# Ledger of designs, part 194: peptides against a protein of PDB entry 4Z5W

Target 1, 305 residues: chain A of PDB entry 4Z5W
Amino acid sequence: IPDVFLELNKLWYFSAQSNLFNGEMPRSLSNSRSISLLSLRNNTLSGQIYLNCSAMTNLTSLDLASNSFSGSIPSNLPNCLRLKTINFAKIKFIAQIPESFKNFQSLTSLSFSNSSIQNISSALEILQHCQNLKTLVLTLNFQKEELPSVPSLQFKNLKVLIIASCQLRGTVPQWLSNSPSLQLLDLSWNQLSGTIPPWLGSLNSLFYLDLSNNTFIGEIPHSLTSLQSLVSKENAVEEPSPDFPFFKKKNTNAGGLQYNQPSSFPPMIDLSYNSLNGSIWPEFGDLRQLHVLNLKNNNLSGNIP

## One batch from the design tools (peptide; made by RFdiffusion4, then SolubleMPNN)

Design b2_p26_6_s3 (from b2_p26_6, 11 letters changed)
Fold by OpenDDE base, seed 1:
Structure b2_p26_6_s3 (fold): chain B 305 residues (1-305), chain A 26 residues (1-26)
Amino acid sequence: as target 1 above (305 residues)
Amino acid sequence: VQKAIEEALAKSEGKGIHSGAPKDLP
């Protein structure tokens, strides 16, 4: 990318996604006073990520995903006082979340999906201080770590939590009960154990639950039949709108489906590929908004209601 | 260890929701 952004002093939106750009980010771009939205995703950009937050006072969205950047996560990003959305997916950092992110009050949506992030305990301890954090995507990190169950963890404004495919150990953490606005939870493809906690059914905004491909045991909590967002349409919950898309493979042989918004996900309960026992509750029939109930590959018995 | 992590990561691509675009490099 040429170093000409000084001349583009009115440039508000720069999207150069899905090109063949290589080399480093231009210094003039990293110092742009005008840019609000920067998307360089799906390129071959390299070097260290550096943004002059003192200059980039209008920066609201940063998408650098799927690039060849190296080095540490930029610890100065909290100084970008308007920066709301960060997509760092598929950047191989091999790092912990910077301690400075405790001060990241502008942050609303963060993705480190497949970014070789380490120390989930430290990451969650830091990110809980982000009072405006609504969307957190941490899929494909923290390999074989333990999901912290520390009751003091609080994500009060969290709407979307995705920590899939981490091989995480532990249980469904009780601190998630402190997130009453949670709409989407994906903890699939881990090594989570214990029972599914009944307090999950108290998350009145939860329309999408994926606990599939874990080691959960015991019965399905009856409280899941009372998920208010799945009973009635009247809960027009404000949709979390991160500036980055979500991806999910529907089939192993299919390309990933792109979901531009969390609301584009069908209302779902997926508990498949666990060791759950007992019956299917007939009261799942009360979940009039539920599109997908997936209970396959468990130890369930009795009648299908 | 690192190679096993990379293989586990590669095998886990597309399991669960993520925000990384496919490598739609032609």
Scores: peptide ipSAE 0.433, ipTM 0.821, DockQ to the pose 0.262
Fold by OpenDDE base, seed 4:
Structure b2_p26_6_s3 (fold): chain B 305 residues (1-305), chain A 26 residues (1-26)
Amino acid sequence: as target 1 above (305 residues)
Amino acid sequence: VQKAIEEALAKSEGKGIHSGAPKDLP
């Protein structure tokens, strides 16, 4: 990418995703006063990520995902006072979340999907201070760590939490009950154990629940049959609009499906591939908005209602 | 160990929601 962004003093949106750009980010780009939206996703950019937040006063969205950047997560990003959305998916940091992210009050959407992030306890302890955080994607990190259950963790404004494919141990953490605006929860492909907690059914905005491929035991909580977002359409809370897409592979042989918004996900309860027992509640029939109920590969018994 | 983690990660890239674009092969 050429170092000409100083001359482009009116450039508000720069999207150069899915190209063959290599080398470092131009210094004029990392000092641009005009840029609000920056996407360099899916290139071969390298070096350390550096942004001059004192210069980049208009920066609101940053997508650097799927690049060959190295080094630490930029600890100065909280100084980008308008920066709301960050996509660092597939950047191999081999790092912890910086302590400076406690001050990241502008942050609304964060992705570190498949970024070799370590120490989930520290990450969640830091990120709970981000009062505006609505979307958090941490899939493919924290391998075989324990999901912290510390009740003091508070994500008050969290709408989307995705921590899939981490082989995380522990239970469904009680601190998630402090997120009453939660709309989408994916904890699939972990080693989570214990029972599915009944308080999940009190999350009135929760339309998408994936607890599949864990080690959950006991009965399906009857409270899941009363999820208000799945009973009625009237509880459609304003969507988190992260400036980055979500991806889910439906079948092992199919291409990944792209979802531009969380609402693009079908209303779903997936509890498949656990050790759940008991019956299927007939009251799942009350979930008139539910598109997918997946209970396969459990120890369920009785009649199918 | 590292290669087995990478292979396990590669096998898991399709498991759950993520925000990493597949490498859009051009």
Scores: peptide ipSAE 0.424, ipTM 0.807, DockQ to the pose 0.262
Fold by OpenDDE base, seed 5:
Structure b2_p26_6_s3 (fold): chain B 305 residues (1-305), chain A 26 residues (1-26)
Amino acid sequence: as target 1 above (305 residues)
Amino acid sequence: VQKAIEEALAKSEGKGIHSGAPKDLP
C-alpha cells in the first residue's frame, strides 16, 4: 500500500479488503486524522500493527483480519477514544490480551477469532472492564484451557458471546447469568461438562444457543422452554451491528456461510452431540419463533412430543 | 506441540461461529 494518506486529508473510509497487498501498513495511514473506518481484511500485510491513536482521533472501526501481522497486540489501542469495532481474526499474535484493554471504554465489538490468544482467565478479567462491549468473538483460541467460572466476572452489556472450538474444559460459567441482554451464545466444539444450567432459560433475549459438541450430561433444563425471545416476537431488542461479518459452516464439506448481522442467524437451540438424557419437553411447542431445534446424538428417550 | 495445535486448529476450522473470512484460495 503506498504511503500517500497525508495527501488524503478528507479520507474517512478506506476499504482495501480481499486484495493481494503485502508489506507493512503505511506510516501515513497509521497517522491519518480523517479515517473513521479502516478495513484491510484478507491481504498479506506483515510487520507489527502500530496505530498513532493521538493522530487517529476519528478511527471508529478497524478490520485487519486475515493478514500476516506479527508481534504483540497493540497496547495503545484504548487511547483511540472513538474506536468501537476491532476485527483481528486470523492474526497469529501468540499473546495475551494487554492489561491496557481494561480502559477500552469505546470498545463495542471485538474479535480475536483464530488469533493464537492465550490465557482465557486474564482475557475475561480484562475485558469485563469494557463496559460498552456488546460483541465478543474468541473462537479458536485458548486451546485446552479451562473456562473460568468466577462469579464476579460481569459483562453487563454483552449481546453476542462466541467462544467455539477452543477445547475448553469446565462448565457453563455462572457469570453469564450477569449478562441479561445476551442474544447469541456459541460455546460449541469444546470439552465443557456438567449439566446445562437452568438459569440459561432466564436470558429473555437469547434467541440463538449453541452448546453442541461438548460433554454435557443430565436432562435438558425445562426452563429452555420459557425463553421469551423464542415464545413471542415482542422482544425485538436492538441487535449488535459489528462492522465485521460472522461465518458458520452448515456442513463440514460446505463453504462457510456469511452472516452480516446476528439477526441473520435463525432462532436456534443446538444441544446436539452431547450426553444428555431424559425426555424432550412437550413445552418446546411453546417456542413459536424457534426455527431450529437440534437434539441429535444424545441419550434422550421417551416419546417425541 | 505446535504441530498438534495446528492440526487441531485445521480440523476445527469452520466449527462454530467465527469472524475470519475464508481466504478464497486462488
Scores: peptide ipSAE 0.428, ipTM 0.815, DockQ to the pose 0.254
Fold by OpenDDE base, seed 3:
Structure b2_p26_6_s3 (fold): chain B 305 residues (1-305), chain A 26 residues (1-26)
Amino acid sequence: as target 1 above (305 residues)
Amino acid sequence: VQKAIEEALAKSEGKGIHSGAPKDLP
């Protein structure tokens, strides 16, 4: 990418996605005063990520995903006082979340999906201080770590939590009960154990629950049959979606499906591929908004209601 | 070890929700 952004003093949006750009990010771009949205996703950009946050006073969205960047996560990003959305998916950092992210009050949406992030305990301890954090995607990190269950963790405004495919150990963490606005939870493809906690049914906004491919035992909590978002339509607050898409592979599609917003996911309960026992509750019939109930590959018994 | 982790990661890229676009192979 040429170093010409000094002359582009009116540039508000720069999208150069899915190209063959190589080398480092231009210094003039890292110092752009006008840019609000920057997307360089799916390129071959390399070197360290550097942003001059004192110059980049209009930066609101940053998508650098699927590049060949190296080094640490830029610790100065919290100084970008308007920066709301960050997509760093598929950047191999081999790093922890910077302690400076405790001060990241502008942050609303963060993805480190497949970014070689380490220390989930430190990451969650830091990110809980981001009071405006609504979307957190941490899939394909923290390999074989333990999901912290510390009750003091608090994500008050969290709406989307995705921590899939980490081989995480532990249980469904009680601190998630402190996230009453949670709409989407994906903890699939871990090594989570214990019982599914009844308090999940108290998350009145939760329309998408994926606990599939874990080691959960016991009965399905009856409280899941009373999830208000799945009983009635009235609570779908359309919030501004993150500026980055979500992807989920269906078994049949090599490339996966793109979802531009969390509300594009079908209302779902997926508890498949666990060791759950007992009966299917007839009261799942009350979940009139539920599109997908997946209970396959468990130890369930009795009648199908 | 590292190659087995990379192969396990590559086999895992399709499991659960993520925000990483597939590399559009040109």
Scores: peptide ipSAE 0.439, ipTM 0.817, DockQ to the pose 0.257

Design b2_p26_6_s4 (from b2_p26_6, 12 letters changed)
Fold by OpenDDE base, seed 4:
Structure b2_p26_6_s4 (fold): chain B 305 residues (1-305), chain A 26 residues (1-26)
Amino acid sequence: as target 1 above (305 residues)
Amino acid sequence: VQELIEKALANSEGKGIHSGAPLDLP
């Protein structure tokens, strides 16, 4: 990318996704006063990520995902006082979340999916201080760590939590009950154990639950048959979605499906590939908004209602 | 409930949701 952004004093949006750009991010771009949305996703950009947050006073969205950046996570990002959305997916940091992120009050959406992030306990302890954090994607990190169950963890405004494919140990953490606005939970492809907690059915906005491919035991909580978002349409709060897309592989689609918004996911309960026992509750039939109920590969018994 | 289960059989063994790129087709 040429270093010509100094003269582009009206550049508000720069999207150069899915190109063949290589080398470092231009210094004039990292000092742009006008830029609000920066997306360089799916290139071959390298070097350290550096942003002059004192200059980049209009920066609201940053997508650097699927690049060859190296080094540490930029600890100065909280100084970008308008920065709401960050996508650092597929950037191999081999790092912990910086302590400075405790001060990241502008942050609403963060993804580190497949970014070689370490220490989930520290990451969650830091990120709970982000009072405006609504979307958190941490898939393919923290390999074989323990999901912290510390009751003091509090994500008051969290709407989307995705921590899939981490081989995480532990249980469904009680601190998630402190997130009453939770709409989407994906904890699939871990080594989570214990029972599925009944308080999950009290999350009145939860329309998408994926607990598949874990080691859960016991019965399906009957409270899941009373999830209000799956009974009635009333609570689809059109909140500003993250400026980055979500991806989920399907059997039929070699490349996976892109979802531009969390609301584009079909309402789903996936409890497949566990060790759940007991019966299927007939009251799952009352979930008129539910599109997908996946209970396959469990120890369930009785009749299908 | 049976119809909800039948629709689920078509859903893949994914690796969960992520925000990267489409899985690079090899």
Scores: peptide ipSAE 0.340, ipTM 0.820, DockQ to the pose 0.236
Fold by OpenDDE base, seed 5:
Structure b2_p26_6_s4 (fold): chain B 305 residues (1-305), chain A 26 residues (1-26)
Amino acid sequence: as target 1 above (305 residues)
Amino acid sequence: VQELIEKALANSEGKGIHSGAPLDLP
């Protein structure tokens, strides 16, 4: 990318996604006073990520995903006082979340999908201080770590939590009960064990639950038949979605499907590929907004209602 | 309930949701 952003003093939006850009980020771009949205996703950019937050006073969205950046996560990002959305997916940091992120009050949406992030306990302890954090995507990190079940962890405003494909051990963490605005939970493709907790049915905004491909045991909690978002069509207020898309592989599409917003996911309960037993509750029929109920590859018995 | 289960059978080999470009399966 050429170093010409000094002359572009009115540039508000720069999108150069899915190109062949290589080398480092231009210094003039890292010092842009005008830029609000920066997306360089799916390039071959390299070097250390550096942003002059004192200069970049208008920066609201940063998408650097699927690049060859190296080194540490930029610890100064919390100084970008308007920065709301960060996508660092597929950047191999081999790092922990910086302690400075405790002060990241502007942060609303964060993704580190497949970014070689380490220490899930430290990451969650830090990120709980981000009071405006609504979307957190941590898929393909923390390999074989234990999902912390510290009851003091609190994500009050969390709406989307995705921690899939981490081989995480432990149980469904009780601290998630402190997130009453949770709409989408994906903990699929882990090594989570124990029973599915009944308090999940108290998450009245939860329309998408994926606990598939774990080692859960016991019965399906009857409280899941009372998920209010799946009983009644509450107008899911079109809340400001993150400026980055979500991807989910389906069996029919080699590349997966893109979802531009969390609301674009079909209302779903996926408990497949566990060791759940007992019956299928007839009261799942009361979930009139439910599109997908996946219970396959369990030890369930009785009749299908 | 039967109809909800049948719709699920077609979609279940995902590695979870992510925000990166499509997962290249190894």
Scores: peptide ipSAE 0.345, ipTM 0.816, DockQ to the pose 0.226
Fold by OpenDDE base, seed 3:
Structure b2_p26_6_s4 (fold): chain B 305 residues (1-305), chain A 26 residues (1-26)
Amino acid sequence: as target 1 above (305 residues)
Amino acid sequence: VQELIEKALANSEGKGIHSGAPLDLP
């Protein structure tokens, strides 16, 4: 990318997604005072990510996903006082989340999907201090780590939590019960064990639950048949709108489907590919907003209602 | 309940949700 952004003193939005841009990010762009939204996703950009947060006073959204950046996560990002959205998906950092992110009060949406992030305990301990954090995507990190169950962890404003395909051990963490605004939970493709906790049914905004491809045992909690968001639409909390899309692979699409908003996901309970036993509750029929109930590949018995 | 289960069979054997790019599935 040419280093011409000094002359672009009115540049508010720069989107150069899905091009063949290589080399480093231009220094004039990293010092832009006018830019609010920067998206360079799906390029071949390399080197270290550097942003001059003291100059970039208007930066609100940063999408650098699917680039060949290297090095550490920029520890100075919390100094970008208006920065709300960060997508660093597929940047191979091989790093921990910086301690400086404890001060990241502007942060509302963060993705590190497939970014070689390490130490989930430290990551969650840091990110719990981000009081405005609504969307957290950590898929394909923390390989074979233990999902911390520390009851002191608190994500008060969390609406979307996605930690899929990490081979995480442990149980569904009790600290998620402290997130009453949770709308979407994906913990699929882990090694999570124990029973599915009944308190999940108390998450009145939870319309999407994926616990598939784990090692859960016991019965399906009857409380899942009373998820208020799946009974009625009347309690629909304002949807989190991160400036980055979500992707989910479907059997028919090698590249997956793009979802621009969390509401674009069908209301779903996926408990498939576990070791769950007992009956299917008839009261799942009362979940009038539920589109998908996936219970396949379990040890369930009795009649299907 | 049966209809909800049948609809689920048409749904993804994915590796969960991510924020990468379409071509970026591992």
Scores: peptide ipSAE 0.337, ipTM 0.819, DockQ to the pose 0.232
Fold by OpenDDE base, seed 2:
Structure b2_p26_6_s4 (fold): chain B 305 residues (1-305), chain A 26 residues (1-26)
Amino acid sequence: as target 1 above (305 residues)
Amino acid sequence: VQELIEKALANSEGKGIHSGAPLDLP
């Protein structure tokens, strides 16, 4: 990418997604005073990520996902006082989240999907201080670590939590009960154990639950039949979605499906590929908004209602 | 309930949600 952004003093939006751009990010772009939204997703950009947050006073969204950047996570990003959305998916950092992210009060949406992030305990301890954090995507990190269950962890404004395909050990963490605005939870493709906790049914905004491909035991909590968002059509307040898309692979599509907003996911309960026992509750029939109930490959017994 | 289960069987074989490119699942 040419280093000509100093002349672009009115540049508000720059999107150069899905090109063949290589080399480093231009220094003039890293110093742009006008830019609000920067997306360079799906290129071959390399080197260290550097942003001059003292210059980039209008930066609100940053998408650098699917690039060949290396080195450390930029510890100065919290100094970008308007920066809300960060997508660092597929950037191989081989790092922990910087301690400076405790001060990241502008942050609303963060993705490190498949970024070789380490130490989930430190990551969650840091990110709980981001009071405006609504969307957190940590899929394909923390391989074989333990998901911390420390009750002191608090994500009060969290709406979307995705920590899939980490081979995480532990249980469904009690600290998620402190997130009453949670709408989407994906903990699939881990090694999570124990029982599914009944307090999940108290998350009145929870319309998408994926606990599939774990080692959960015991009965399905009856409280899941009373998820308010699945009983009645709430007027889903159109909340600002993350500026980055979500992807879910389905067997039939080599490329997966793209979802531009969390609300584009079908209302779902997926408990498949566990060791759950007992009956299927007839009261799942009361969930009029539920599109998908997946209970495949469990030890369930009795009749299907 | 049976109808909800049948609709689910067609959709269930992903590695969870991510925010990378479509091809990024190993």
Scores: peptide ipSAE 0.345, ipTM 0.825, DockQ to the pose 0.221

Design b2_p26_7_s1 (from b2_p26_7, 18 letters changed)
Fold by OpenDDE base, seed 1:
Formats: sequence, C-alpha cells, structure tokens
Structure b2_p26_7_s1 (fold): chain B 305 residues (1-305), chain A 26 residues (1-26)
Amino acid sequence: as target 1 above (305 residues)
Amino acid sequence: EEELKKFREKEREIVANSDVEFNIIT
C-alpha cells in the first residue's frame, strides 16, 4: 500500500479487503485524521500494528483480520476515543488482552477469533470494564484454560458472546445471568461440564444458543422451552451489528456461510454431543420461532413429542 | 470405537470473523 494517505485528507472510508497487499501499514494511514472506517482484512500485511490514536480521531471501525501482523496487541487503542469496532481475527498475537482495555469505553464490538490470546480470566476481568461492549468473539483462544465462574464478572450490555473451540474447562458461568440482553451465546466445542443452568431460559433475548460438543450432564432445563425470543417475534431487537461479518462453517467441504449481522443467524438451540439425559420436553413445540433444535448424540430417552 | 464415531460425526460449526479461519477446522 503506498504511503499517500496524507494527501487524502478527506478519505472517510478505506476498504482494501481480500487483496494481495503486503508489507507494513503505511505511516500516513496510521496517522490519518479523516479515516473513520478502515478495513484491510484478508491481506498479507506484516509488522506491528501501530495506530496513532492522537491523529486518528475519526477512527470508528478497524478491521485488520487475517493479516500477517506480529507483536503485541496495541495497548494504545483505548486512546482512539471513537473506536467502536475491532476485528483482529486470525492475527497471531500470542498475548494477553492489555490492561489498558479496561478504559476502552468506546468499544462495542471486539473479535480476537483465532488470535492466540491467552489468559481468559484476565481477558474477561479486563473486558467487563468496557461498558459499551455488545459483541465479544474469542473463539479458538485460551486452549485448555478454565472458564472463570466468578460471580462478580459483569457484562451488562453484552448481546453476542462467542467463546467456541477453546477446550475450556468449567461450567456455564453464573455471571452470564447478569447479561439480560444476551441474544447469541456460543460456548460450543469446549470441555464444559455440569448441568445446563435453568437461568439460561430467563434470557428473554436469547435466540441462538450453542452448547454443543461439551460434557454437560443431567436433563435439559425445562426453562429453555420458555425462551421468549423463540416464543414470539416481538422481541427480535434489530440492533446495529458489528462492522465485521460472522462466518459459520460446518466441517463439510462446503464454503463458509457469511452472516453480516448476528440477527441473520437462524434461531437455534444446539445441545448436541453432550451427555444429557431425560426426555425431550413437549413444550419445545411452543418455540414457534425456533428454526433449529439439535439434540443429537446425547443420552436422551422416552418418546419424541 | 463409539467415541471415535462420535468424533467423526462431529460437524464442527465454528463462528469466526474471517473467511480463512475455517481452514483450520479441516
């Protein structure tokens, strides 16, 4: 990418996704006063991520995912006072979340999917201070760590939480009950144990629940048959989505599906590949908005209602 | 054998924020 962004003093949106750009991010780009939306996703950019937050006063969205950046997570990002959305998916940091992110009040959407992030306890302790955080994606990190169950953790405004494929140990954390606006929860492909807690059915906005491929035991909580978002259409709060897409792929040779918004996910309860027992509740028939009910590969018994 | 069968039948659905992240699941 040429170092010509100083001359582009009116450039508000720069998207150069899915190109063959290599080398470092141009210094003039890292100092652009005009840019609000910056996406360089899916290139071969390298070096350290550096943004001059004192210069980049209009920066609201940053997508650097799937690049060859190295080094630490930029600790100065909270100084970008308008920065709302960050996609750092598939950047190999091998790092912890910086302590400075406690002050990241502008942050609404964060992805570190597959970014070699370490220390989930520290990450959640830090990120709980981001009061405007609505979307948090931490898939493919924290390998074999324990999901903290500290009741003091609080994500009041959290709508989308994805912590899949981390091989996390522990239980469904009670602190999630403090997230009444939660719409999408994915804790799939972990080593979570215990019972599925009944309070999950009290999350009135929860339309997508993936607890698949864990070690959950006991009965399916009857309260899941009363998830209000799945009973009636009226609770589908279309909120502003993150400025980064979501991708979902099955292990099939099929291409990944792109979801531009979390609301584009089909309403789903996936409890497959656990050790759940008991019957399938007939009252799942009350979930008129449910598109996918996946209970396969459990120890369920009785009649199919 | 049954655990290996369960493992082979496990369609890994991963939600990620990059097109390329899915290549790690194969």
Scores: peptide ipSAE 0.267, ipTM 0.737, DockQ to the pose 0.039
Fold by OpenDDE base, seed 2:
Structure b2_p26_7_s1 (fold): chain B 305 residues (1-305), chain A 26 residues (1-26)
Amino acid sequence: as target 1 above (305 residues)
Amino acid sequence: EEELKKFREKEREIVANSDVEFNIIT
């Protein structure tokens, strides 16, 4: 990418995704006063990520996903006072989240999907201080770590939590009950154990629950049959979607479905591939908004209602 | 058992913020 952004003093949106750009990010781009939305996703850019936050006063969205960047996560990002959305998916940092992220009050959406992030306990302890954090995606990190159950953890405004495919140990953590606005929870493809907690059914906005491919035991909590978001059509006020698209795809396939908003996901309860026992509750019939109920590969018995 | 594991890994769905392949090597 040429170093010509000094002359582009009116440039608000720069998208150069899915090209063949290599080398470092231009210094003039890292100092742009006008850019609000920056996407360089799916290139071969390299070097250390550096942004001059004192110059980049209009930066609101940053997508650097699927590049060959190296080094640490930039600790100065909280100084970008308008920065809301960060996509660092598939950047191999091999790092912990910086302590400075405790001060990241503008942050609303963060992804480190498949970024070799380490120490989930430190990551969650830091990120709980981000008061405006609504979307957190940590898929394919923290390999074989323990999911912290510390009751003091609080994500008050969290709407989307995805910590899938980490081989995490532990139980469904009680601190998630402090997130009453939670809409989407994916803890699939871990090594989580214990029972599914009844308080999950008190999350009135929860319409997508994936606990599949774990080691859960006991009965399905009856409270899941009373999830308010699945009983009634709440008019989810479409908040203006940040430029933060989700992709759901098979592990071995290049192709996947794009979801621009969390509300675009089909309403789902997936408890498949566990060790759950007991009966299927007839009251699952009350979940009129439910599109997918997946209970396969458990120890369930009795009649199908 | 091994065939079921291989089947499950092929059918493994991943939600993330990238359209590029994950290719999880188990």
Scores: peptide ipSAE 0.366, ipTM 0.854, DockQ to the pose 0.047
Fold by OpenDDE base, seed 4:
Structure b2_p26_7_s1 (fold): chain B 305 residues (1-305), chain A 26 residues (1-26)
Amino acid sequence: as target 1 above (305 residues)
Amino acid sequence: EEELKKFREKEREIVANSDVEFNIIT
C-alpha cells in the first residue's frame, strides 16, 4: 500500500479488503486524521500493528482481520477515543489482552477470533470494564483453559458473546446472568460440563443459543421454553450494527454465510452433542419464532411432542 | 466413536469475523 494518505485529507472510508497487499501498513495511513472506517481485512500485511491514536481522531472502525501481522496487541488503542469496532480475527498475536483495554470506553464490538489469545480469565477481567461493549467474539482462542465463573464479572451491555471452539473447561458461568441484553450466546465446541442453568431462560432477548458439542448433563431447563424473544417477535429496532460482519461457516467449506447483524442469525437453540437426559418439553411449541431446534446426539427419552 | 468425531468435525460450524477458512486442529 503506498504511503500517500497524508494527501487524502478527506478520506473517510478506506476499504481494501480481500486483495493481495503485503508489507507493513503505511505510516501515513496510521496517522490519518480523516479516516473513520479502515478495512484491510484478508490481505498479507505484516509487521507490528501501530496506529497513532492522537492523529487518528476520526477512527471509528478498524478491520485488520486475516493478515500476517505480528507482535503485541496495540496497547494504545483505547486512546483512539472514537474507536468502536475492532476486528482482529485471524491475526496470530500469541498474547494476552492489554491491561489498557480496561479504559476502552468507546469499544462496542471486539473480535479476536482465531488470534492465539491467551488467558481468558485476564481477558474477561479486563474487558468487563468496557462499559459500551456489546459484541465480543473470542472463537478459537484460550485452548484448554478454564472458563472463569467468577460472579464479580459483569458485562452489563453485552448483546453478543461468542467463545466457541476453545476446548474450554468449566460450567456455564453465572456472571452471564448479569447480561440481560444478551441476544446471541455461542459456547459451542468446548468441554463445558454441569447442567444448563435455568437462568438462561430469563435472558428475554436471547434468540440464538448454541451450547452444542459440550459435556452438559441433566435435563433441558424448562425455562428455555419461555424465552421471550422466541415466543414473540421483538420489534427491537436494532440500531444499524457498525461494519462488523459475522461469518458462519462449516469447518470444511470455504464458503460461509455473512451476517451483517446479529439479528440476521436464525433464531436457534442448539443443544446437540451433549449428554442431556429427560424429555423434550412440549412447551417448545410455544417458541413461535424459533427456526432451529437441534437436540440431536443426547440421551433424551420419552415422547417427541 | 472416532468416525462420529470425524463427522462432527466436518459438520462443525464456526461463527467468527473472518471469511477465511478455519483449520481447526483437534
Scores: peptide ipSAE 0.339, ipTM 0.842, DockQ to the pose 0.042; fails the geometry check
Fold by OpenDDE base, seed 5:
Structure b2_p26_7_s1 (fold): chain B 305 residues (1-305), chain A 26 residues (1-26)
Amino acid sequence: as target 1 above (305 residues)
Amino acid sequence: EEELKKFREKEREIVANSDVEFNIIT
């Protein structure tokens, strides 16, 4: 990418995703006063991520996902006072989330999907201070760590939480019951154990639940048959989506489905590949908005209603 | 059992914010 952004003093949107750009980010780009939306996703950019937040006063969205950046997560990003959306998916940091992110009040959407992030306890302890955080994607990190269950953790405004494929140990964390606006929860492909907690059915906005491929035991909570978002259509508030897409794809396939917003996901309950027992509740028939009910590969018995 | 595990891993669906293969199974 050429170092010409000083002359582009009116450039508001720069999108150069899915190209073959290599080398470092141009210094003039990292100092752009005009850019609001920056996407360089899916390139071969390298070096340290550096943004001059004192210069980049208009920056609202940053997508650097799927690049060859190295080094630390830039600790100065909270100084970008208008920065709301960050996609750092598929950047191999091998790092912890910076402590400075406690001050990241502008942050609404964050992805570190498959970014070699370490220390989930520290990550959640830091990110709970982001009062405007609505979307958090942390899939393919924290390998074999324990999902913290500290009741003091609080994500009041959280709507999307994805912490899948981390081989995490522990249980469904009680602190998540303090997220009444939660719409999408994916904790699939972990080593989570215990029972599925009944308070999940009290999350009135929850329309997508993936707890598949864990080690959950006991009965399916009857409260899941009363998930209000799946009973009636009336509560589907279209919310501002992150300025980055979601992808649902197979591990070994280049193909997949792109979802531009969380609301584009089919309403789903996936509890497959656990050790759940008991019956299928007939009251699952009340979930008129449910598109996918996946209960396969459990120890369920009785009649199918 | 081992074949089922291998099948499950191949069929693993991942929700992420990149379209690039994750290639968890080597």
Scores: peptide ipSAE 0.396, ipTM 0.855, DockQ to the pose 0.047

